# Designs tried in a protein design run: peptides against a protein of PDB entry 5H65. Part 16

Target 1, 294 residues: chain A of PDB entry 5H65
Amino acid sequence: QYLERTPLCAILKQKAPQQYRIRAKLRSYKPRRLFQSVKLHCPKCHLLQEVPHEGDLDIIFQDGATKTPDVKLQNTSLYDSKIWTTKNQKGRKVAVHFVKNNGILPLSNECLLLIEGGTLSEICKLSNKFNSVIPVRSGHEDLELLDLSAPFLIQGTIHHYGCKQCSSLRSIQNLNSLVDKTSWIPSSVAEALGIVPLQYVFVMTFTLDDGTGVLEAYLMDSDKFFQIPASEVLMDDDLQKSVDMIMDMFCPPGIKIDAYPWLECFIKSYNVTNGTDNQICYQIFDTTVAEDVI

## One batch from the design tools (peptide)

Design b1_p12_2_s2 (made by RFdiffusion4, then SolubleMPNN; from b1_p12_2, 5 letters changed)
Fold by OpenDDE base, seed 3:
Structure b1_p12_2_s2 (fold): chain B 294 residues (1-294), chain A 12 residues (1-12)
Amino acid sequence: as target 1 above (294 residues)
Amino acid sequence: MLDIDEVLDYYK
């Protein structure tokens, strides 16, 4: 793990792949907006995708709400069901399925809800009162996940997403395979439903300068760099402020780079082939900056 | 709009 410090000028002359320890100043970074730096990453196919916006989710759930719950799928060994009709001109039907543990309804904080026809707002409110919520729809023979473009699981304020490319969805009754129906671990839920869960990651490009050279390094990190989970930052104002403070510390606006603090980090070089062009790229790894801010 | 309180009351 131990590496001697290498100046950027020396690194820029070397072939990839290699690992380096560097000390440099953060000249600039992109994207500047925190929301834009948070992405969803598939650990299997390695695709990166945007975190859906609230507006995107609203459309998905509105579309789902136009479909009537199938009464034949109500009340199974897995869940108890109740349908509510909203007091509006359209009379929207909302089916709530309360998942049981060994045939018994658990405590609300341990209970998973399956929701048909719910809005984002309603789902979010319910997720704060129950353990978690899965948006579902009526399939031919069973309830099914509504849409992988929406969260497959909402637990508290965290939206869990699945990879459309890698997932092979199974029906809701496959939740029966879970021994513990009280904790509702996202990975376990995903496995039961044939979902490859996506990971929240910070994705940024750092321009590093140590006075000997300038190097662009790619950052893809879930929770180590800032010591803040990317999965929680978008829903927590305090965490957002913390990230902003860290970035402002290393790259303060309106201040010359000469006054910037030094950043110590590890970077690895790797080859990228695009057609006939071979390029050496750099990625930050195994680095925590939060300790330097303290 | 779904009355969240009604859902809660039903469950308890």
Scores: peptide ipSAE 0.645, ipTM 0.969, DockQ to the pose 0.834
Fold by OpenDDE base, seed 2:
Structure b1_p12_2_s2 (fold): chain B 294 residues (1-294), chain A 12 residues (1-12)
Amino acid sequence: as target 1 above (294 residues)
Amino acid sequence: MLDIDEVLDYYK
C-alpha cells in the first residue's frame, strides 16, 4: 500500500476501520520473553494457542507408549512395519512404519515414518535421520494420528501442529492420495489427513510514540516483520539472538526514548466490542522492520 | 530406549 504518513495524534481521533502509515518510536513491548511471544494460530477459526512445552509432549508420548500396536495393521501397501522392544524395565513396544512410494521404500531422507510408542526423544532423533515422522496409534481399522495436542508431523526440527477445533481427522491410509510420497509437504499431509494446520506467529503488543501521541499496536506475524519464521525461531539459537537484537535496537535498555530509532510501519484500526463498550484497536500489518529503520 | 542405530541399520 501507499499511504501518507499520519501522526498518531490524528489517528487517535479517527473512527475505525482505517489504514495508516506511521513513523514512531517503540517505547515498549510485551511480552519481553521471546518464547512467550510465539503462538500457534488457526487460519480458519483464528484461535491462538500456546506452543506445547516439551514436558507436555513427553506426557502425551508416554501415554501413547503404553498402548500395544495392533498386529493386524502391520505391513500394508502403504508402509512396511517393524516392532522393537526396548531394553528397559518396561519392555516398551515401538512400532515403526516406513512409508513406501508406490510400493518401494525411498531413500531415508525422503521417507516418512509412522511411529507407535515412541518417546519425544526417540521421535526427534528419528526425524533428524529420516524426512519426517508422524506419531500414530492403532485405530480400529487403520493407523490414525496419535493426538492433535502433539505434532502431527515432525520434519527436521520443526513441529507441525493442527487445530483441534477445525480438523476432522482421517485415517493414515488417506496418505495414499498423495502422488508424491517423497517430499512430504506439511500442507499436503495435513490435507490428506483432514487437518487444519496451525501457523506459528509472533504475537506482541507495541507501545508506539511519535511525540504527538501514544498508541498500542498489536503484532501478529509469521515471517514478515522480522524476516524470520516464527516456526523456526524456537529451535534456533541464532535466530533467537537475531530477534533479540532487533528488539534491543528499537528499544534499547537503559537509554532514553529520545535516542530510539524511528520505526516506520503500517497499522490498521478496527473496532472491538467489549460488552457495551466499543473501543478502537490497532494492528501492525505489511511491515518489515529491517526496511523501516530511519 | 529405542536404539536409533538399529532402526537405521534395518532400513539400510
Scores: peptide ipSAE 0.648, ipTM 0.969, DockQ to the pose 0.803
Fold by OpenDDE base, seed 4:
Structure b1_p12_2_s2 (fold): chain B 294 residues (1-294), chain A 12 residues (1-12)
Amino acid sequence: as target 1 above (294 residues)
Amino acid sequence: MLDIDEVLDYYK
């Protein structure tokens, strides 16, 4: 996609939709806090939602822990089960189901755990020792996903979420459809369980200024703009620092905009109708800051 | 809390 650079003043006069290549300075951006810039996006219904906080997850798992595992659902062809009683005053029952590959337990780093009655802390610790963890509950005839408000799959530090609006949940035994029960690809797990996986995205609004004009451009990107996955940034301090450094580079605090570096990027215009008013908005696309710094 | 080490030992 070759596009000639167009000054912002010219862009602001044109009708939408169009695509542009621009060279501008990042006057400002919002939100300023990185954690506020990471959202979950549904590829089907296109709704944006907040990433659940630890406190939200604690409540969900606490509620799940009030239900006792159903003994009749233990030990199937898909998984081997063990129930532990926690060393606390409540004596909470935790069922761990170890998913088998062709009837054989795989290596720990290849094994998927299904957890009933576990806390967030316990689940997170287990996810660092095994391939992945799915929080589940005992259904009428089979294990079922606990709650779409919580991750349907936890791999290491990555929490995979599903869309409540677009998903039609199926029982855990549908994991049998997976030929390979060692890699546990999130999309494959989601498909088997009837889940529409949500995508982590950076969502920001950039105020761009090239000296001829000023416009606001919307950024919704998963991993291209910063060359950092939005899915990993919240759980990795180093990645967070990297993003912060990039933003500080383009929009350094304490100095005038004249000293800001130039940012080259692609933007597309589109029409938005607000009642009787037609507004033209802009979105950044196909842009990597590491490659577009002048 | 669930003893993670016990889970690991069980899996071995």
Scores: peptide ipSAE 0.648, ipTM 0.969, DockQ to the pose 0.799
Fold by OpenDDE base, seed 1:
Structure b1_p12_2_s2 (fold): chain B 294 residues (1-294), chain A 12 residues (1-12)
Amino acid sequence: as target 1 above (294 residues)
Amino acid sequence: MLDIDEVLDYYK
């Protein structure tokens, strides 16, 4: 879309809602730490959630490991099962279920694993050798997803989460509804299991200054603004460095704002009611800053 | 800890 550039001083005087094209300097932004800016967003209920930390996941999987796999649920038409006993003093039982495609085990890079009793480390290692991993537990009559507080699907380094509020979990046998059991698309897996997938998003507040005025603009973006997926950034040091580089470019530390580069972006205004107080807020949209870096 | 290599070997 094309809009004429509007100075911030003019925008600040106008009623909402409206869309604007602006040219401003990034005076400051929050949060300053990248890991604090990455959130999980539900596309259905729109709740923002924190990405679970490794420590949180460890606790969940440790608790899961205290539950013994039900031998009656081993080896179905959907999967072949094997139970390992760890060589530690605890003798932890780990059940690995290899999902079959039409009764045949696929190649490892096409195979989905269902894991009972695995640690985060073990699951992550397996996800790098197989197509994907789902942490599960033994239910009454079938395997079930372990916990929506943990990833429902791990593919490589990407952890896929589901919304607790919007999801209505179904048992693992519902994966039978998938015709193709070699390409495990997260959305398809989620649909089969009754999960509403959460979306990784960058959430930031920018303080913008064009010399005529100052306003705060909200950013919620998954992959367009930085041209970097929020879903991958937490697990990739190079991507993190890239984001940091971009932010440092527009808001260089130790330098006066007069020397800052200009940022061109689109913002939209909207009304927010806080009790009896009405205020106008602003959100960045349809903006890519990566083009300015090139 | 689960021996990942054993899992891989089993799958082969």
Scores: peptide ipSAE 0.645, ipTM 0.969, DockQ to the pose 0.801

Design b1_p12_2_s3 (made by RFdiffusion4, then SolubleMPNN; from b1_p12_2, 9 letters changed)
Fold by OpenDDE base, seed 1:
Structure b1_p12_2_s3 (fold): chain B 294 residues (1-294), chain A 12 residues (1-12)
Amino acid sequence: as target 1 above (294 residues)
Amino acid sequence: MLNIEEVLKWYE
C-alpha cells in the first residue's frame, strides 16, 4: 500500500474515516511493560481479554485434580489410557490418555495427550516431550475440556485459549472427525471441539509527534508490527528483548525527542461516539517497524 | 509430582 505523506496538523483537521501515511516520532507509549500490552482477542465477538497468569492456571488445574478420573471412560477407540498415582502423601490420581491414529499410537512428537488431574508444571513438561496436551475432565459419557479459562491446547510453549462467549463445547470424541491425528493444528482442534480460538495481540497506544502536531494512535497487532508473534513473546526471553530493543530504539530513554528516530507508519481515522460526544480516533495498520531495525 | 520419565517409558 502506498499513500502520500500527510503532516499530523493536517490530519487533525480532517473528518473520519480516512487513511494516512505519516512520518512521526514516538514521543511516548503505553503500557510501558510488555506483559501488559499482550492481550487475547476474539475474532468473532472482538472482546479483549487478559492473558491468564500462572497463578490463575494453577488454581484451575488444582481444582481439576480434586476430581478422580472415571474408569469407565478409559481406553476407547480414540485413545489409550493409563492412570498414575503421585508419590506424595495425597496420592493424586493423574490420567493420561494417548490419542491414537487409526487405532495405533503415533510417535511421541505426533501424539496428543489428554490429561486429567495434572498440574500446570506436569502439563508443561509433557507438552515439551509430546506434540501437544489438552487438559480434560471426566464428563457424564465422555471426556470433556476442563475449562475454557485455561488453555484448551498446549503445544510446546504456546498456550491456546478459547472464547467463552462464542464457543459451544463438544465432547472429546469429536476429535474423531479429524482425518489426520498426527498433525494437531490448533484451529482444527478448536473446530472439532466447538471452540472459537482467541488470538494473541499486542495492544498499545502511541503518542506521535512530527513537529506540526501530536496524535494518539492505537495499535492492535498479532505479528506484523514487530515481526514477532504475540503468541510466543511471553514465553521467550529473546523475543521480549527484541521487542524492548525496538521500542527503545524509537523511544530511547534519557534523551530529548529531537534526537528520536523517525517512524513511518500508516494510520486510519475512525469515529467514536460516546453519548453526545463524537470523537475521532486513530489506529495504526499495515505497518512493520522491524525493517527499520536493520 | 507425576514422574514424566515414567510416562515416557510407558509410552515407548
Scores: peptide ipSAE 0.530, ipTM 0.956, DockQ to the pose 0.800
Fold by OpenDDE base, seed 4:
Structure b1_p12_2_s3 (fold): chain B 294 residues (1-294), chain A 12 residues (1-12)
Amino acid sequence: as target 1 above (294 residues)
Amino acid sequence: MLNIEEVLKWYE
């Protein structure tokens, strides 16, 4: 879609909703810290949530480890089970369930693990050796997802979360509905278990200035704006550096705004009503930043 | 701590 460039001063005088193409300088942005800009977004209820901190996850898994795996739930048609006892003072029981494909254990890089009583560290280590890990607990009749406050699926360094509000959890045996038990696509796993998966998004507010006016524009984007997935950035130092470099390029510290590069982007205006007061807000859309800025 | 290598060995 082609739109002519519109100066900010003109945009600020117009009613919403409208779409614009703009050329402006990034005067400032918030939050300044990258980890604060990454959120979890539900595509159904649209709630924004914080990404859990490692400390939060440690508590959840520690609590889960206080429960003893139910021996009656070991070794089903879906998975083979093994229980280990740790050599620590508590003698913690850890049950690992290896999901089979058509009754046969697949290759490690294709195998999904279900873990009872594992710590975050142990789970993360296992997720680097196997395809993926699901933290589970023993239910009354079947294994169940441990807690939606923790990842429902860990693949490598990626933690997949579900929406507590929109999800209606089903027991682990529902994974039987998956025809191919080797790829473990997060969306397929989520569907089988009744989980509405959350999406990682960058959430930022840009203050844009083109010399004619100043406006704030909201950014909520998963992977288009930076061409970097929000789902991977928190666990990858190189990706973090890349985002930081991009932001420093558009908003370099210690120099005057006159020396800032121009940012070309699309913004849409929309109305926000608070009682009798009507406010016009702006959101960035369909925009990808490039290294070659003018 | 769970010995990850033992888990791998058991699986193989």
Scores: peptide ipSAE 0.531, ipTM 0.956, DockQ to the pose 0.881
Fold by OpenDDE base, seed 2:
Order: structure tokens, then sequence, then C-alpha cells
Structure b1_p12_2_s3 (fold): chain B 294 residues (1-294), chain A 12 residues (1-12)
């Protein structure tokens, strides 16, 4: 939808909700650290969550590793199982279940692993050799997802998370509903297991100034604004550098705002009730930053 | 630690 450019001073006087096209300079932004700006968002309940750190995952998987795999759940029509005992003092048992496609083991790059008792390091290593990995535990009658606080699916370097609030977990055998057991599309896996997948999003607050006024605009975006997926940025140094470069370009340190490039974007206003106080807030939407701003 | 190479070897 086409919108005429509106100065910030005019926007600040208008009631919400409305949509605007603006041209402004990025005076400042928060948070300054990229890892703090990447969060997980539920498309259903809209809850924002922090991306778990490695330390958090280590604890979860260490706890899972204390559980003994149930031998009765090994080797079903869905998967072939192998148990390894580690050489460490505790002799940890790790069960790896290789998911079959129509009763046949696929190629490694097409194979989904279900792992019991694996550490984060082990799981990550396996995810680089196989298509995907799901951390699981032995349930009463079937394998079950280990913990929604951990990824329900690790594919390459991407950790896929589910919403604890909105998910109604189903047992692993529900993967049988997938006709194609080689591609392992995260959304399909989530659907089969009753998981509402979380979305990686950039969450930032921009202070925008066009010389007529100043306003704060909220940014929640997965891949449009930077043209970089939030789901990949934390695991890719080059992508991180790219985001940093973009932000430094629009908001260069040590330089006066008069020299900043202009940012073209769309913002929408909306009402927020904080107790008895009604406040108008602004959110950036449907915006891609131009790389060539000079 | 789990020997990843053994897992791969077993699978092949």
Amino acid sequence: as target 1 above (294 residues)
Amino acid sequence: MLNIEEVLKWYE
C-alpha cells in the first residue's frame, strides 16, 4: 500500500492506530549487542523468549544423560536403535535412533536421529553429519521429546524451539504421519509432534529523528529488515558482521547525527494501556533497509 | 564422550 511521507512532528500529534511512511535518521538504538536483540517469538500467544545459551542447554542435556534408555522402546518400525556406552567414569549410555523411511534407512544427509542421553557437543556434532537431530527421552510407551526448553529439532547449525505454552506434545511415533521422512521440514516435524514452533526475531527499539520530531519505534522482524534471517545470525560470524555494519552505517559512532544517512521505513502506531495510562507506541513494519543509502 | 565416528561407521 502506498503512503505519502509524513513528518514525525505530524505523526506525534495523531491518534492511533495509523500507518505512516517516514524518512528519518536513526539517532540511537537498543539493545546495542546483537545477541540481546535476537529473541524467540510465538506466533500464537505472541510471547517473547530469550534464546537459550549453551550453558542452559548443557544443563538440560546433562540431566537427560542421567536417564537410562528403555530397552523396550528400541528398534520399532519407525527407527533402528543403537546404544553406546561412553568411556568416561560413569559409563553414560547414549541411545541413537535412526529414523527409517518406509522401513529403509535413508542416506545420512536425509536421516533424522533421535538421541537419548547425548550432550550438547555430541548432538551438535551429529547434526553436522546427519540431516537432523531430535533430543528425546524414554516415555512410558514411546519415545518423547526431551524438553521444550531445548531444541526440538537441530538441523545443521539451526536450533528449532517450540512454545511451552501453546504446544501439546505428542509422542515420537506421530512422526509416522509424515509421508516423506527424508526432508524433515521443521514445520512438518512440529505439526506431527504437536509443537508450536517459535520464530527467531530481531527485537530492537529505534530512536528516529527527522529534524521535526523524535519518536521511538519498535522493531520485531525475522528476516525482512536486514534481509538476514534472525534464525541464522547467531551462528554465522559473517552475518553478524553484516548486521553490525548496517547498524554502524545508519548510526555511526563518534559522528554527529547531521551526517547520518536517511532511513526510509514504514511505521504503525498503536495504543498501549499501562494501568490507567493510555500511550501511543510505534512499530516498524514491512521495511527493508537499503544497502545503498549514499 | 560418544565417538561420533563410530556412530557414522555403524550407520554405513
Scores: peptide ipSAE 0.530, ipTM 0.956, DockQ to the pose 0.810
Fold by OpenDDE base, seed 3:
Structure b1_p12_2_s3 (fold): chain B 294 residues (1-294), chain A 12 residues (1-12)
Amino acid sequence: as target 1 above (294 residues)
Amino acid sequence: MLNIEEVLKWYE
């Protein structure tokens, strides 16, 4: 797309909605902490949610572990099951269901596990050895997803979440509709189970200054702006460092704004009405920045 | 605690 560069002072005088190309310095941004800038976004209802913390997940899985797996739901055409009892005074039971492909257990790196009664730590360890893990519970007639407050799918180090508002959960046997039971594409799993997947997004507010004016622009982006997936950044130290480096490049601490590099980006204006108040807001779009050596 | 190695061994 082509747009002529417009100074901020001119933009601030115009009605919305419009699109602009700008060249400005990043005076400041919020939030300053990376983990606070990563959110979950629903593509349907557009609600933003916090990424659950480890402590939140621990509670959910601990509660799930208090429920005894139903022996009647073990070993179906979809999965083979085994129950382990932990060697502690409580004797926690953990049921692991190994999903089969056409009646045959696939390779471990292709196998989906359904887990009842597992802890977060155990689930994470298993997700590193198998293709993916779904936390489940015993329903009345079938296994069911444990809780949408927890990941519906853990694949490697990535936690996939679903929208509570938009999802209409279906039982685990609906995974039978998947022809390929080896790749376990998150969107396919979600569709089979009636889940609307949430998207990881970077959510930040940039204060932009080009010397003619100052405006705040909202950033909500999953992987384009930093060229780093928001879905992976929380679990990867190197990616975190990369994002931090990019932000430090554009907004270096302890340095005056006169020395800041110029940021080229696209912004769009839009109207927001709160009661009787009409406000024009700005959002960054279709913009990519890259790490560079200054 | 669940023994992950036992799970792996069973699967193999």
Scores: peptide ipSAE 0.529, ipTM 0.955, DockQ to the pose 0.834

Design b1_p12_2_s4 (made by RFdiffusion4, then SolubleMPNN; from b1_p12_2, 8 letters changed)
Fold by OpenDDE base, seed 2:
Structure b1_p12_2_s4 (fold): chain B 294 residues (1-294), chain A 12 residues (1-12)
Amino acid sequence: as target 1 above (294 residues)
Amino acid sequence: MLDVEKVLEYYK
């Protein structure tokens, strides 16, 4: 869609909902810390959630490690199983299930691991050597996902999470429905297991000023605004630096706003009911920040 | 702790 540029002063007088193209300076933004800006968003119920911290995951996996793998669930047509006993004080049992493709074990870089009793550290190490890892537990009749508070799939350095509210979990044997058991596409895995996958998003509030008015706009974006995936930024120092550089460029510290570069973006207005008050809010959409400054 | 290298060796 094409929209003519509208000054903020005019926008502030309009009823919602409407879409606008604007040119404004980024006076300020919140939150200032990048890790606070990355959230998990459910595309179905639209709930925003915090990305679990390492400490949170440690607790979940420690609890899982206290359970003994069920011998009855070892070695099915879907996977081959091996149990290791750790050399720690408690002699923890760790079951690793290697998922087969049509009865044949694939290459390690194509293999999905199902792990019972693993720690976060162990799981992360395994995910760097195999295609992906699913933390599981022994259910009554089948392996089941361990906990939606933890990743349902760890692929490389990316942790994939599911929505507790919207997901209706199915047992691990439902992975049989996947024809290709080598690529392990997160969305396909989620679908097979009845999981509604959460999306990593940047969540920020921009204070925009074009000299005619000041407007706060909400940013919720996964990969378009910065051209950097929110799903990868927390695990990549270079990507973090890139985001920081972009924000510093648009909102440089120590100088007056008159010297700030102009930001061109699309915003949409919408109505929000807060009690008896009707408030108009604004959200940035379909916007990619330019690297060059005019 | 689980020796991940042993898991890899087993898988070979």
Scores: peptide ipSAE 0.512, ipTM 0.953, DockQ to the pose 0.813
Fold by OpenDDE base, seed 5:
Structure b1_p12_2_s4 (fold): chain B 294 residues (1-294), chain A 12 residues (1-12)
Amino acid sequence: as target 1 above (294 residues)
Amino acid sequence: MLDVEKVLEYYK
């Protein structure tokens, strides 16, 4: 893993693929807005997707709320069910299914809720009181995941999404395959339901300058670069401030680049072919930014 | 909207 530092001017002359250790200043970066830099990445098909906006989720859950819960699907060996009728919103029915562990209801902080007809706000509130929430709908013979365009699992403030392309959804009774129905590990839930989970990633383009040369490097990272999970940053103001602070530290506005701190990182080069044109591109890897650089 | 506290109360 140890590599000697290589100046950018030397790197720019070399063929790909290669790995380098560099020391450079962050001249600029894109996108400038943190929200725009967080994406969903599929580990199977490698598609990058936008994180759904609150407005998008509201529409999905509103549509789900127009469907009536099937009475035949309530109170199974897997879960106990209760239906509430709202006083407002034309008497909307919300079915909550409390998943049992070996026939016994666990503690609230260990309990998975399956919800039919809930709004985003209601689901989010419940996810703060219970272990996790899955938005579901009544299928023909079983409860089913509501929509992969919405989270398949909400734990606290974290929304877990699945890949529409790579997932082959199975009914909710497949959760019976889980021996432990208290921890609700997202990957285990995904596997039981036939979901390929998407990964939150920071996606940025850095323009790096070490005084000998300038190159653009691509960053796609989930939790290593900032030591902040991309999965949590959008729902946590303090984490957002931390990322912004880090970026402002390396690329301070209104200051000359000569005063910028040095960024040490690893980059790898790779070839990209566009028709007859071959281009060498660069990607940051195995890098953690250190606050002690200043 | 659904009263989350009622859900918790029911679960107890």
Scores: peptide ipSAE 0.514, ipTM 0.954, DockQ to the pose 0.882
Fold by OpenDDE base, seed 1:
Structure b1_p12_2_s4 (fold): chain B 294 residues (1-294), chain A 12 residues (1-12)
Amino acid sequence: as target 1 above (294 residues)
Amino acid sequence: MLDVEKVLEYYK
């Protein structure tokens, strides 16, 4: 993918679409807060969505916890069920369904839990002890996914989300289509349940300056630019610090741009039509900045 | 709250 380096002043005069290699300083970027830069992207409809906040999830799971598990849906060929009643004043009932592999319960680290009536805290704790957790509810004839506004699958600290627009949900018994019920791959689970999984992405706008010109470039990247997965960064303080360190290195606060390091990256231009106005925009692609930190 | 440790014990 080698391209000759082109100055920004020359790029700004050219028609789109084209690809460029550039060497520029990161004058500024937005958003400044990392949590605001992490979004969910649908690979089918390409809609960008906000990652739900803990408060949003609490509400969803709280609502789910008000609905009593249907005893008729307990203990199927797919899963064994146990219901616990909490010791609080309300006596909330939580149903945990342990998914079996060919009729046999696997090891805990291989076991998928279907949880009905659990809180976010309880689900997170369970996801750290078992392979994965799916929040569910009692449907008419089968268990169903609780809500696509919440994760359809939680593995450790990773929350997997699905697209409401592109997904056509199927009941839990469709997990029977999975031959291996010990390795719960998110994409396989999603396919079985009719879910189009969303992708975590970093979304940022960079203002680049090479001394000849200034342009704004859009960044949408999942794990290449920082060599850090967007899917993990929100739940890992060390990863957050790493991203912040990288951004501070290229755009250090409190000093003049003349002292900023040079950033080498690839950008592509493209046309955007807004009414009668034609605008040329730029996007960063195939770029890894982590190598510059070494 | 649900005692997660009890869930684990039950599963064993």
Scores: peptide ipSAE 0.511, ipTM 0.953, DockQ to the pose 0.815
Fold by OpenDDE base, seed 3:
Structure b1_p12_2_s4 (fold): chain B 294 residues (1-294), chain A 12 residues (1-12)
Amino acid sequence: as target 1 above (294 residues)
Amino acid sequence: MLDVEKVLEYYK
């Protein structure tokens, strides 16, 4: 797309909505901590929510572990089941259901596990050995997703979440509708289970200054701005370092703004009404900054 | 604690 570069002073005088190309310095940004800038966004209802912390997940899975797997739900056409009893004083029952592909167990790297009673640690370990893991519980007539407050699908180190507001959960047997039971595409799994998947996004507010004016621009981006997926950054130290380096480059600590590099980006203005208060806001879009870090 | 390696071994 082509837009003429517009100074911020001119933009600040114009009505919304409009799109602009700008060249400005990043005076400041918030939040400063990367983990605070990663959110979950629903593409349907547009709610933003926090990524659950490990402690939150521990509680959910601990609660799930207090429930006994229903033996009547083991070993269906969809999955083979095995129950392990832990050698602790409580004798925790863990049911692992191995999903079959056309009645045949696939290779471990292609296999989806359904887990009842597993801890976060156990689930994470399993997700590194098998293709995917879904935390489940015994329903009345079928296995069901454990809790949308927890991931509905864990693949490696990636936790996939669903929107509580927009999802209409279906029982686990609906996975039968999937033709391919080896790749376990998150969107396909979500569709089968009636889940609206949430998207990881970077959410930041940039204060931009080009010497003619100052404006705040909102950033909501999943993978374009940093050329780093928001879905992976929290679990990868190297990716975190990369994002930090990018931000430090554009907004170096302890240095005057006069020495800051120029940031070229696209912003769009839009109207926000809160009662009688009408405000023009700005959002960054279709912008990649990673190439400037070279 | 569930022995994940045993789960894997069982599956193989």
Scores: peptide ipSAE 0.513, ipTM 0.953, DockQ to the pose 0.842

